# Designs tried in a protein design run: peptides against a protein of PDB entry 4PN1. Part 44

Target 1, 261 residues: chain A of PDB entry 4PN1
Amino acid sequence: KIEMNFLNKPIVPDTTKVISNFLTHYLITEPVEHVEIEAKLGTLIDLETQNRFEFPVMNETILNPEFNLRTRFESDMTASEHKYLNEFLNQAFRDSQKPGRLPFAYKHTKQVDLFYETEDNSRDKIRVSKNQSDNQVLACVKKRRVADLFLYCPNDAFDIRISISDELPVSMPSGNQQPSLTRLKDRVGYVHQEIKIDLTKTTQNDPVYDTTERHELEVEFGNIADLRDRAQKAKDGMEAPLFRRVQLFMDNVRILRREHS

## One batch from the design tools (peptide; made by RFdiffusion4, then SolubleMPNN)

Design b1_p12_7_s2 (from b1_p12_7, 5 letters changed)
Fold by OpenDDE base, seed 1:
Structure b1_p12_7_s2 (fold): chain B 261 residues (1-261), chain A 12 residues (1-12)
Amino acid sequence: as target 1 above (261 residues)
Amino acid sequence: APNPSLSLLPAP
């Protein structure tokens, strides 16, 4: 008989614990009401060199937010990388439709995001999202970034930013207000076990700067209510359900960040 | 125009 360790019990990776604690804080301890939790693939850039940050570690490492490492996170990737990931996810989708697998769901959406200044001149803009085809309002929110957790991944193509955001539903801007910024989003979304994987091409028309195009991949928790329930149970001393959910999330992220063209 | 790179490719 083979046992997994001298306790014959599963152990939880420290990465899982750290992330779980981070999530629990903003789900339970200081709860964000309209919480969004996503991981973006990108690159930690050293502000001094403008190259990828070099930290003296050999594996996936959560960076301590208490230390200013003089970095920025670039969530953009090349069109080639984005295309490769799309092809990879399309293949994963096809494979998941086979008997004995849990299937992906897929959705292609095109939307326009209109950003409006607030009357109080707050830093947070109102975002009105509309369907590009029929101009139907999909959402009107004020999004606030609450916290970030960065993972430096020296062995992989991408580093990771996990973000906690508050998406507060707000009233539509007055009809006399003009948007300060318009973004076109072309998004393909994959959902597997309530984990959302989105590939987004964003085109931004800046009146001052040339049109910028961004290619992003994000992984999001698709069932916040379930996640909050798991976090509450963890706070109450039963951590296993939360750890399992975080492990699933991170394994999906790890698969994606290892893929490159 | 839809970006062909952001689409579900046909199953083989």
Scores: peptide ipSAE 0.039, ipTM 0.633, DockQ to the pose 0.014
Fold by OpenDDE base, seed 5:
Structure b1_p12_7_s2 (fold): chain B 261 residues (1-261), chain A 12 residues (1-12)
Amino acid sequence: as target 1 above (261 residues)
Amino acid sequence: APNPSLSLLPAP
């Protein structure tokens, strides 16, 4: 008989605990009402060198937010990398349709995001999202970034930013207001076990700057209510459900960040 | 098992 360890009990990796605690804070302790929790693939860039950040670690590590590492996070990749990940996820989708697997769901969405200034001249803009095909309003929100947690991944193609945001539903801007910015989003979304994986191509036309195109991959918790319930149970001394959910999320992120063209 | 061809993001 083989046992897992000398206690014959599973242990929880520190990464899982740290992330779980981070999430619990913004789910339970200081709860964000309309919380969005996502991980983006990208690159930690050293502001001094403008190259990928170098840290004296040999594997995935959560950076301590108490230290200013003089970094920025670029949530972008090349068109080639993005295409590769799209093909990879398409294959994963196909494989998940096989007997004995849990299937992916898939959705392709083309939307336009219209950004409006707020009446109070706040830094946060109102975003109206519309379907490009029929101009149906999909959302009208004021998004606020609440917190970030960065993972440096020296062995992988990408570093990770886990972000907590508040997506506050707001009333539509008055009909007389013109958008200050328009973004076109072409998004393919995959859902597996209530984890959302989105590939997004964003095109922004700036009248002053050249058209900018971004290629992003994000992984999001698709069931916040369940996650909040798990976080509450963790606060009450039952941590296992939360740890399992965070582990699932992180394993999906780890799969994706290792893929490269 | 169904092996559907899925849409790709448009090539830049």
Scores: peptide ipSAE 0.026, ipTM 0.649, DockQ to the pose 0.014
Fold by OpenDDE base, seed 2:
Structure b1_p12_7_s2 (fold): chain B 261 residues (1-261), chain A 12 residues (1-12)
Amino acid sequence: as target 1 above (261 residues)
Amino acid sequence: APNPSLSLLPAP
């Protein structure tokens, strides 16, 4: 007989606990009503060197937000890296369709995001998302970034930013308002066990700069209600369901950040 | 470099 350890019980990694506590705070303690929770792949850049941040650690490390490390996060990747990840996810999709597996769902969407200034000139812009094919309104929200948690991943191709956002549904801007910014998004979305994985190519026309293209990969919790329920249970002393869900999320993130062209 | 194909690749 083999046992897991000398207690013969599962043990939860510190990373899982830290992230779980972070999520619990914004789900339960100071609850964000229309919460979006996503992880983006990218690079922590040292503002002093303009290179990837270097820290004296040898593995995945959650950075303490109480310390200013003088970094910025670049949520972009090369077209080659993005293509590789697309091919990788397509293969994962195909493999998941086999008997005995839980299948991926797949969706390809093309949308335009129109950003409008608020009447009060608040920092938070109104985003109207429309389907490119039929101009149907998909969403109209005011998105506020609430918190970030950064993971430095020295052994992987990418670092990670986990973001808590509030996506408040709002009424459509006045018909007399012009968008201050327009972004075209080409997105392929994969869903597995209610974890969403999106590859997005964003094209932005800047009146001052040339057209910019960004390639992003994001991983999102697809069932916030369930996650909130798990977080409440954790707050009440039953942590296992939350830990399992966070572990699943992070394992998917870990798979993706290790892949590169 | 060519833009990534944002579509489901055909099964092999």
Scores: peptide ipSAE 0.029, ipTM 0.667, DockQ to the pose 0.014
Fold by OpenDDE base, seed 3:
Structure b1_p12_7_s2 (fold): chain B 261 residues (1-261), chain A 12 residues (1-12)
Amino acid sequence: as target 1 above (261 residues)
Amino acid sequence: APNPSLSLLPAP
């Protein structure tokens, strides 16, 4: 009989522990009430070179947020990369419909996001989300970015930003307010084991600036209540459920960031 | 580069 190691016990990768601790902080220690937790694929750009960040590491590395690395994260990819990922996910969807697999769910959404300035001049804008087809209001929220965790992935096509946000439901802006920004979102969403994978083409219409397009892929925890429960258990000394869930999330992210045209 | 097909089925 072969044992997995000299303890014959599963070992958790350090990356999983670090991310789990990061999540636990904002789920339990300083809990964000309406938390959204997502990973975006993109590129860490070195502000000095304007090229992809080069750090003296050879594998997936969580960057310490305490260090100013003079980077920006570009949550964008080429249209070809985005298309490739769409085809890849479509195939994964098809394969998951086979007997003995857990199926993906799929949803196509066309959404308009209208951003409004707040009366208090808060940095956080009110986002009114509407369905493009019927103009029905889907949500009205004030999204606050709480924290980011960056993963430098030198061996993969993409780097990763894990973001914790607070999506506070708020009242609709006054009828006299004009949106400061409008975003059209064409999104296909894939859900597998309560992990959401979204491919989004975003068209931003700025009244002052030219229209910009973004091609984004995001991976989101689809069951925050379960994740919070797991994080609580981790605080109580039972870390395994949280580690398993974070591992699942990260494995999905790792699959996606390795796929490129 | 062609726009990505954001659908389960190929864009027509």
Scores: peptide ipSAE 0.024, ipTM 0.598, DockQ to the pose 0.015; fails the geometry check

Design b1_p12_7_s3 (from b1_p12_7, 5 letters changed)
Fold by OpenDDE base, seed 3:
Structure b1_p12_7_s3 (fold): chain B 261 residues (1-261), chain A 12 residues (1-12)
Amino acid sequence: as target 1 above (261 residues)
Amino acid sequence: SPNPSLSLLPAP
């Protein structure tokens, strides 16, 4: 009989612990009320070189947020990469429909996001999300970015930004307000075990600048209540449920960031 | 049944 290790017990990767602690802080310690937790695939860019950030590490590394590394994160990818990921996820979806598997759910949405300035001149804009087909209001929120955690992934096609956001429901802007920004989102969403994977083509119409397109992939925790419960249990000394959920999330992220055209 | 295209819409 082979044992896993000399303790014959599962070992939690350090990455899982660090991320779990990060999440626990914003779930329990300083709880964000309407928390959204997502990972975006992208590239850490060194502001000095304008190239992909190079750090003297050889594997997935969580960057310490206390250090200014003079980087920016670009959540965009090429159309080819995006297409490849779409095909990959489509295949994963198909395979998950087979007997003995947990199936993906799939949803295709076309959404318009209208951004409005707040009356109080706050940095956070009001986002009104509408269904593109019928103009039905889906949401009206003020999204505040609370924290980011960056993973440098030198061996993979993408680096990762994990973001904590507060999506505060707010009243609709006054009818006389014009949006400062409009974004069209064509999104295909895959859900597996309450982890959401979204591929999004975003078209931004700027009245001053040319239309910009972005291709994004995001992975989101689909059950925040469960995650919060797990985080609470972790604070109470039972970390395993949280670690398992974070591990699942990160494994999905790791699968995706390794795929490239 | 045509498997609905699980792909993003082509760029206009």
Scores: peptide ipSAE 0.033, ipTM 0.654, DockQ to the pose 0.014
Fold by OpenDDE base, seed 2:
Structure b1_p12_7_s3 (fold): chain B 261 residues (1-261), chain A 12 residues (1-12)
Amino acid sequence: as target 1 above (261 residues)
Amino acid sequence: SPNPSLSLLPAP
């Protein structure tokens, strides 16, 4: 018989604990009501060098937000990287349809996001999302970024930003208001075990700048109610369900960030 | 570089 360790019990990695605590804070301690929790693939850029940040660590490391590391996060990737990830996820989708596997769900969506200034000139804009095909309103929200957690991944193609956002549903802007910004989103979404993986190409027309395209990959918790329940249980002393869910999320993120063209 | 194909690729 082989045992896992000298206690013959599972052990939880520190990364899982740290992320779990981070999530618990914004799910339970200072709860965000309409919380969105996503991880984006990208690059930590050193503001001084404008190159990828270099830190004296050899593996995945959660950066302490209490320290100003003078970095920015670029959530963009090249079209070739994005294509590679699309092909990779398509293959993963196909493989998951085989007997004995849990299948992916897939959805391709094209939407337009219209951004409106608020009457109070708040920093947060109203975002109206519409389906491009039929102009159906999908959502009308004010999105507020609440917190970020950055993972420096020196061995992988991408670094990670985990973001907590509040997506507050709001009333539609008045018909006399014009959008200050319009973004077209072409998105392919994969869902596996209620973890959402989205590849998004965003096109933005700026009146001052040329049309810009961004290629993003994001991983999101698809069942916030379940996650909140798990976080509450963790706060009450039963951490295992939360740890398992965070581990699943992070394993998916780890798979994706290791892939490159 | 070509734009990514934002669709399911056919099964091989």
Scores: peptide ipSAE 0.028, ipTM 0.631, DockQ to the pose 0.014; fails the geometry check
Fold by OpenDDE base, seed 5:
Structure b1_p12_7_s3 (fold): chain B 261 residues (1-261), chain A 12 residues (1-12)
Amino acid sequence: as target 1 above (261 residues)
Amino acid sequence: SPNPSLSLLPAP
């Protein structure tokens, strides 16, 4: 008979514990009310070289936020990489429809985001999201970035930023206000086991700058209530449910960040 | 097995 280890018990990876603790803080300890938790694929850029940063590590590493590493995170990829990931996810969707699998759900959304200045001249803008086809309001929010956790992934095409955000619902801007910025989003969303995977093409027309196009991939926790429940149980001494959910999330992220065109 | 054709994001 083969055993897993000398205790014959599962071992939780340290990465899982660190991320779980990070999430628990913003779910339970200092709870963000309208929390969004997402991981974006991108690149940690060295501010000095403007190239991908090189850390003296050989595998996936959570960067210590206490250190200023003189990096920025670029949550973008090439159109070719984005297309490849789209094709990859389409195939994963198809494969998940087979008997004995848990199926993906799929949604294609085209929306326009209208950004408005707040009356109080706060740095945060109000975002009104509308469906491009019927102009229906999808959301009106003030989004605040609360915290980030960065993973350097030297063996993969992408690094990871896990972000905690607060999406505060707010009232619609007055009819006399004009948007300061308009952003078109073409989003293909996949959901598997309540983990959301979104490919987004964003087009922004800047009157001063040329039209910029961004290609993003994000992975989001689709069931925050369940995640909060798991985090609460973890605080109460039962960590396994949280660890399993975080492991699932991270495994999906790990799959995606390994893909490249 | 179901093999639906899925849309792709438009090419830039």
Scores: peptide ipSAE 0.025, ipTM 0.624, DockQ to the pose 0.015
Fold by OpenDDE base, seed 1:
Structure b1_p12_7_s3 (fold): chain B 261 residues (1-261), chain A 12 residues (1-12)
Amino acid sequence: as target 1 above (261 residues)
Amino acid sequence: SPNPSLSLLPAP
């Protein structure tokens, strides 16, 4: 008979614990009311070299936010990388439709985001999201970034930023206000076991700068209520459900960041 | 080349 270890019990990776604790803080300890939790694929850039940051580690490593490493995170990828990931996810979708698998759900959305300045000149802009086809308002929110956790992934094509955000629903801006920024989003969303994977092509028309195009991949927790319940149980001493959910989330992220063209 | 639109089906 083979046992997993000398306790014959599963062991939780330290990465899972650290991320779980991070999430628990903003779900339970200092709860964000309208929390969004997402991971973005991108690159940690060294501000001095303008190249990918080089940290003296050999594997996936959560960076300590208490240390200023003089880095920035670029949540962009090349069009070719984005296309490759789209093809990869399309194949994963097809494979998941086979008998004995849990299927992906898929949605293609084209929206326009209109950003408005607030009357109080706060740094947080109001974002009105509309469907491109019928101009129907999908959301009107004020988004605040609460916290970030960065994973340096030296063996993979991408580094990861996990972000906690507060998306506060707000009233529509006054009809006399003009948007300060317009952003077109072409998004394909894949959902598997309530984990959302979004590929987004964003076109931004800046009146001062040339039209910029961004290619992003995001992984989001699709069931915040369930996640909050799991986090509460973790605070109460039952950590396993939270660890399992975080492990699932991170495994999906790990699959995606390893894929490169 | 126009970036192929994101879609469920491979862009032709």
Scores: peptide ipSAE 0.022, ipTM 0.613, DockQ to the pose 0.014

Design b1_p12_7_s4 (from b1_p12_7, 6 letters changed)
Fold by OpenDDE base, seed 3:
Structure b1_p12_7_s4 (fold): chain B 261 residues (1-261), chain A 12 residues (1-12)
Amino acid sequence: as target 1 above (261 residues)
Amino acid sequence: SKNPYLSLLPKP
């Protein structure tokens, strides 16, 4: 008979624990009211070399946020990589529709994001998202980035940024206000077990600068209420539900960051 | 106390 280890009990990876603690802080300890929790695929760039940073580690490593490592995170990938991931997710979607599997949900959305200055001149802009087809307002929010946790992944195609954001619903800007910035988004969204996976092509037109296109992949916790409940239980001494949910999230992220053409 | 999870950005 095979046992999983000498205790014959499940063990939780350190990555899961560290991320769980990070999330618990912003869910329970210093709770963000309208919290969004997402992981973006991208690259940690060394500001000195402008190349991908090289740390003296051999596998997935959470960077200590208390240290300035002179890096920036580029949440972007090539069009080819993005296309490959789209094809990969499409296949995963199809496979999940088979008997005995939990199915993906799929949604394709084309939207325009309009950014407006706030009346209080805050650094955070109001974002109005509209459907491109009918101009229906999808959301009007003020998004504030609260915290980031970076994972350096030397063996994979991408590094990871996990972000905590506060998405405060706000009133629509006055009809006389003009947007300071407009972005077109073509988003393909996949949902599996309340984990959202979004592939987004963003086009930004600038009158001074050339049109820029960005290709992003994001993984998001789709049920914050459940996650908050799990985090509360963890704080109360029952960690297993939170660890399981974080493990699920991270396994999905790990699958995606390993895929490349 | 300083929030231990705040990212420290490089100086511009």
Scores: peptide ipSAE 0.007, ipTM 0.373, DockQ to the pose 0.126
Fold by OpenDDE base, seed 2:
Structure b1_p12_7_s4 (fold): chain B 261 residues (1-261), chain A 12 residues (1-12)
Amino acid sequence: as target 1 above (261 residues)
Amino acid sequence: SKNPYLSLLPKP
């Protein structure tokens, strides 16, 4: 018989603990009411070199937010990388349909996001999302970025930004208001065990700048209520359910960030 | 030594 370790008990990696604590804060301690929790694949850029950040570590490392490392995060990737990830996820979807597996759900959506300035000239814009096919309103929200946690991944194609956002549902802007910005989104969404994986092509028309296309991959917790429940249990001294969920999330992220065309 | 996990939380 093989045992896991000399205690024959599961051990939780520090990464899982740190992320779990980070999430618990914004789920329970200072709760964000309409919380969105997502990880984006991208690149940590060193502002001094304008190249990918180089830190003297050899594996996945959560950057300490107390330190200003003079970095920015670029959530964009090349079209070829994005295509590769799409093909990879399509294959994963197909494989998950086999007997004995838990299946992916798949959804392809095309939407338009209309951004409106608020009457109070707040920094946060109102975003109205509509389905491109029938112009049905999908959502009307005011999104506020609350916190970020960055993972430097020197061995992988991408670094990771985990973001906490507040997506406050708001009333539709007045019909007399014109959007300040319009974005077209072509989104392919995969869901496995309530973890959402979205590949998004975003087209933005700027009158001053050429049309920009962004290619993003995001991983999101699909069941916030469950996650909040797990976080509450963790605060109450039962951490295992939260750790397991965070581990699942991170394993999915790890799979994706290692893939490269 | 400072608990490394606490540093991730906003100060109250």
Scores: peptide ipSAE 0.006, ipTM 0.419, DockQ to the pose 0.157
Fold by OpenDDE base, seed 5:
Structure b1_p12_7_s4 (fold): chain B 261 residues (1-261), chain A 12 residues (1-12)
Amino acid sequence: as target 1 above (261 residues)
Amino acid sequence: SKNPYLSLLPKP
């Protein structure tokens, strides 16, 4: 017989623990009521050089949020990279439909996001999302970014930002208000084991600038209630369910960030 | 649509 280690017990990578603790804080300790938890693929940019930041590490590394590293995160990617990821995910979808696999679900959505200023001139705008086909209101929210956790990935095409957001449902803006910004979103969503993977093409019309496009890939926890339950259990001393879920999430992220055209 | 062959990018 062979054993896993000298204890013959599974161990949890430190990365999983750190991320789990981060999530637990905003799920349980200081709970965000309407929490969204997503990882975006992108690039940590050095503000001084405007190039990808270089850290003295050789593998995936969670950056300490206590340090201002003078970086920005760019979640945009090239059209070529986005296309490659779309093709990659389409293949993954097809492969998952085979016998013996858990299948992906797929959804294609086209929506328009209208942003409205608040009366208090808060930086948090009201976002009204509508279906492009029938103009049906899908959501009206104020989205607040609560926290970020950055992962530098020197061996991969992309770095990662894990974000905690609060999506507060709010009343529709008054009929007299005009949107300050309008964005068109074309999104293809893949769901596997309640983890959402979204490819989003965003088109923005600016009155001053030409039409701009962004290409983003995000990975989101699709079952927040389950995740919150797991986090609560972790706080109560049973960490394994949370660790398993975070590990699954991160493995999916790791697969995606390695892929490039 | 649940058609996985759709792409977000315009076809050339």
Scores: peptide ipSAE 0.000, ipTM 0.308, DockQ to the pose 0.015
Fold by OpenDDE base, seed 4:
Structure b1_p12_7_s4 (fold): chain B 261 residues (1-261), chain A 12 residues (1-12)
Amino acid sequence: as target 1 above (261 residues)
Amino acid sequence: SKNPYLSLLPKP
């Protein structure tokens, strides 16, 4: 018989604990009401060199937000990288349909996002999302970025930004108001065990600038209520359910960030 | 730009 360790009990990686605590803060301690929690694949850029940031570590490392490392995060990737990840996820989807596996769900969505300035001239814009095919309103929200946690991943193709956002449902802008920005989103979404994986191509037309295109991969907790419940249990002294969920999330992220063409 | 998607409809 094999045991896990000399205690024969699961041990939680420090990364899992740190992330779990980060999430618990915004789920329970100072709760965000309409919380969105997502990880984006991208690149930490050194502001001085404009190249990928280099830190003297040899593996996945959570960066301390209290330290200014003079970096920015690009959540973009090349079209070729995006294409590769799409094929990878398509294969994963197919494999998951086999007997004995938990299947992926798949959804393809084309939407337009219209951004409006707020009446109070707040920094956050109102986003109206519509289905491109029938102009059905999918959402009208004011999204606020609450917090970020960055993972530097020197051995992988991508670094990671985990973001806490507040997506406040708001009333539709007045009919006379024009959008300040319009974005087209072509999104393929994969869901496995309530973890959402989205590949998104975003096209933005600017009358002054050339059309910009972004390629993003996002991993999101699809069941916030469950996650909040787990976080509450953790606060009550039972941490294992939260740790397991965070571990699952991070393992999916780790798989994706390692893939490259 | 090139379409980043190989297959928009995965075959199960």
Scores: peptide ipSAE 0.007, ipTM 0.331, DockQ to the pose 0.015

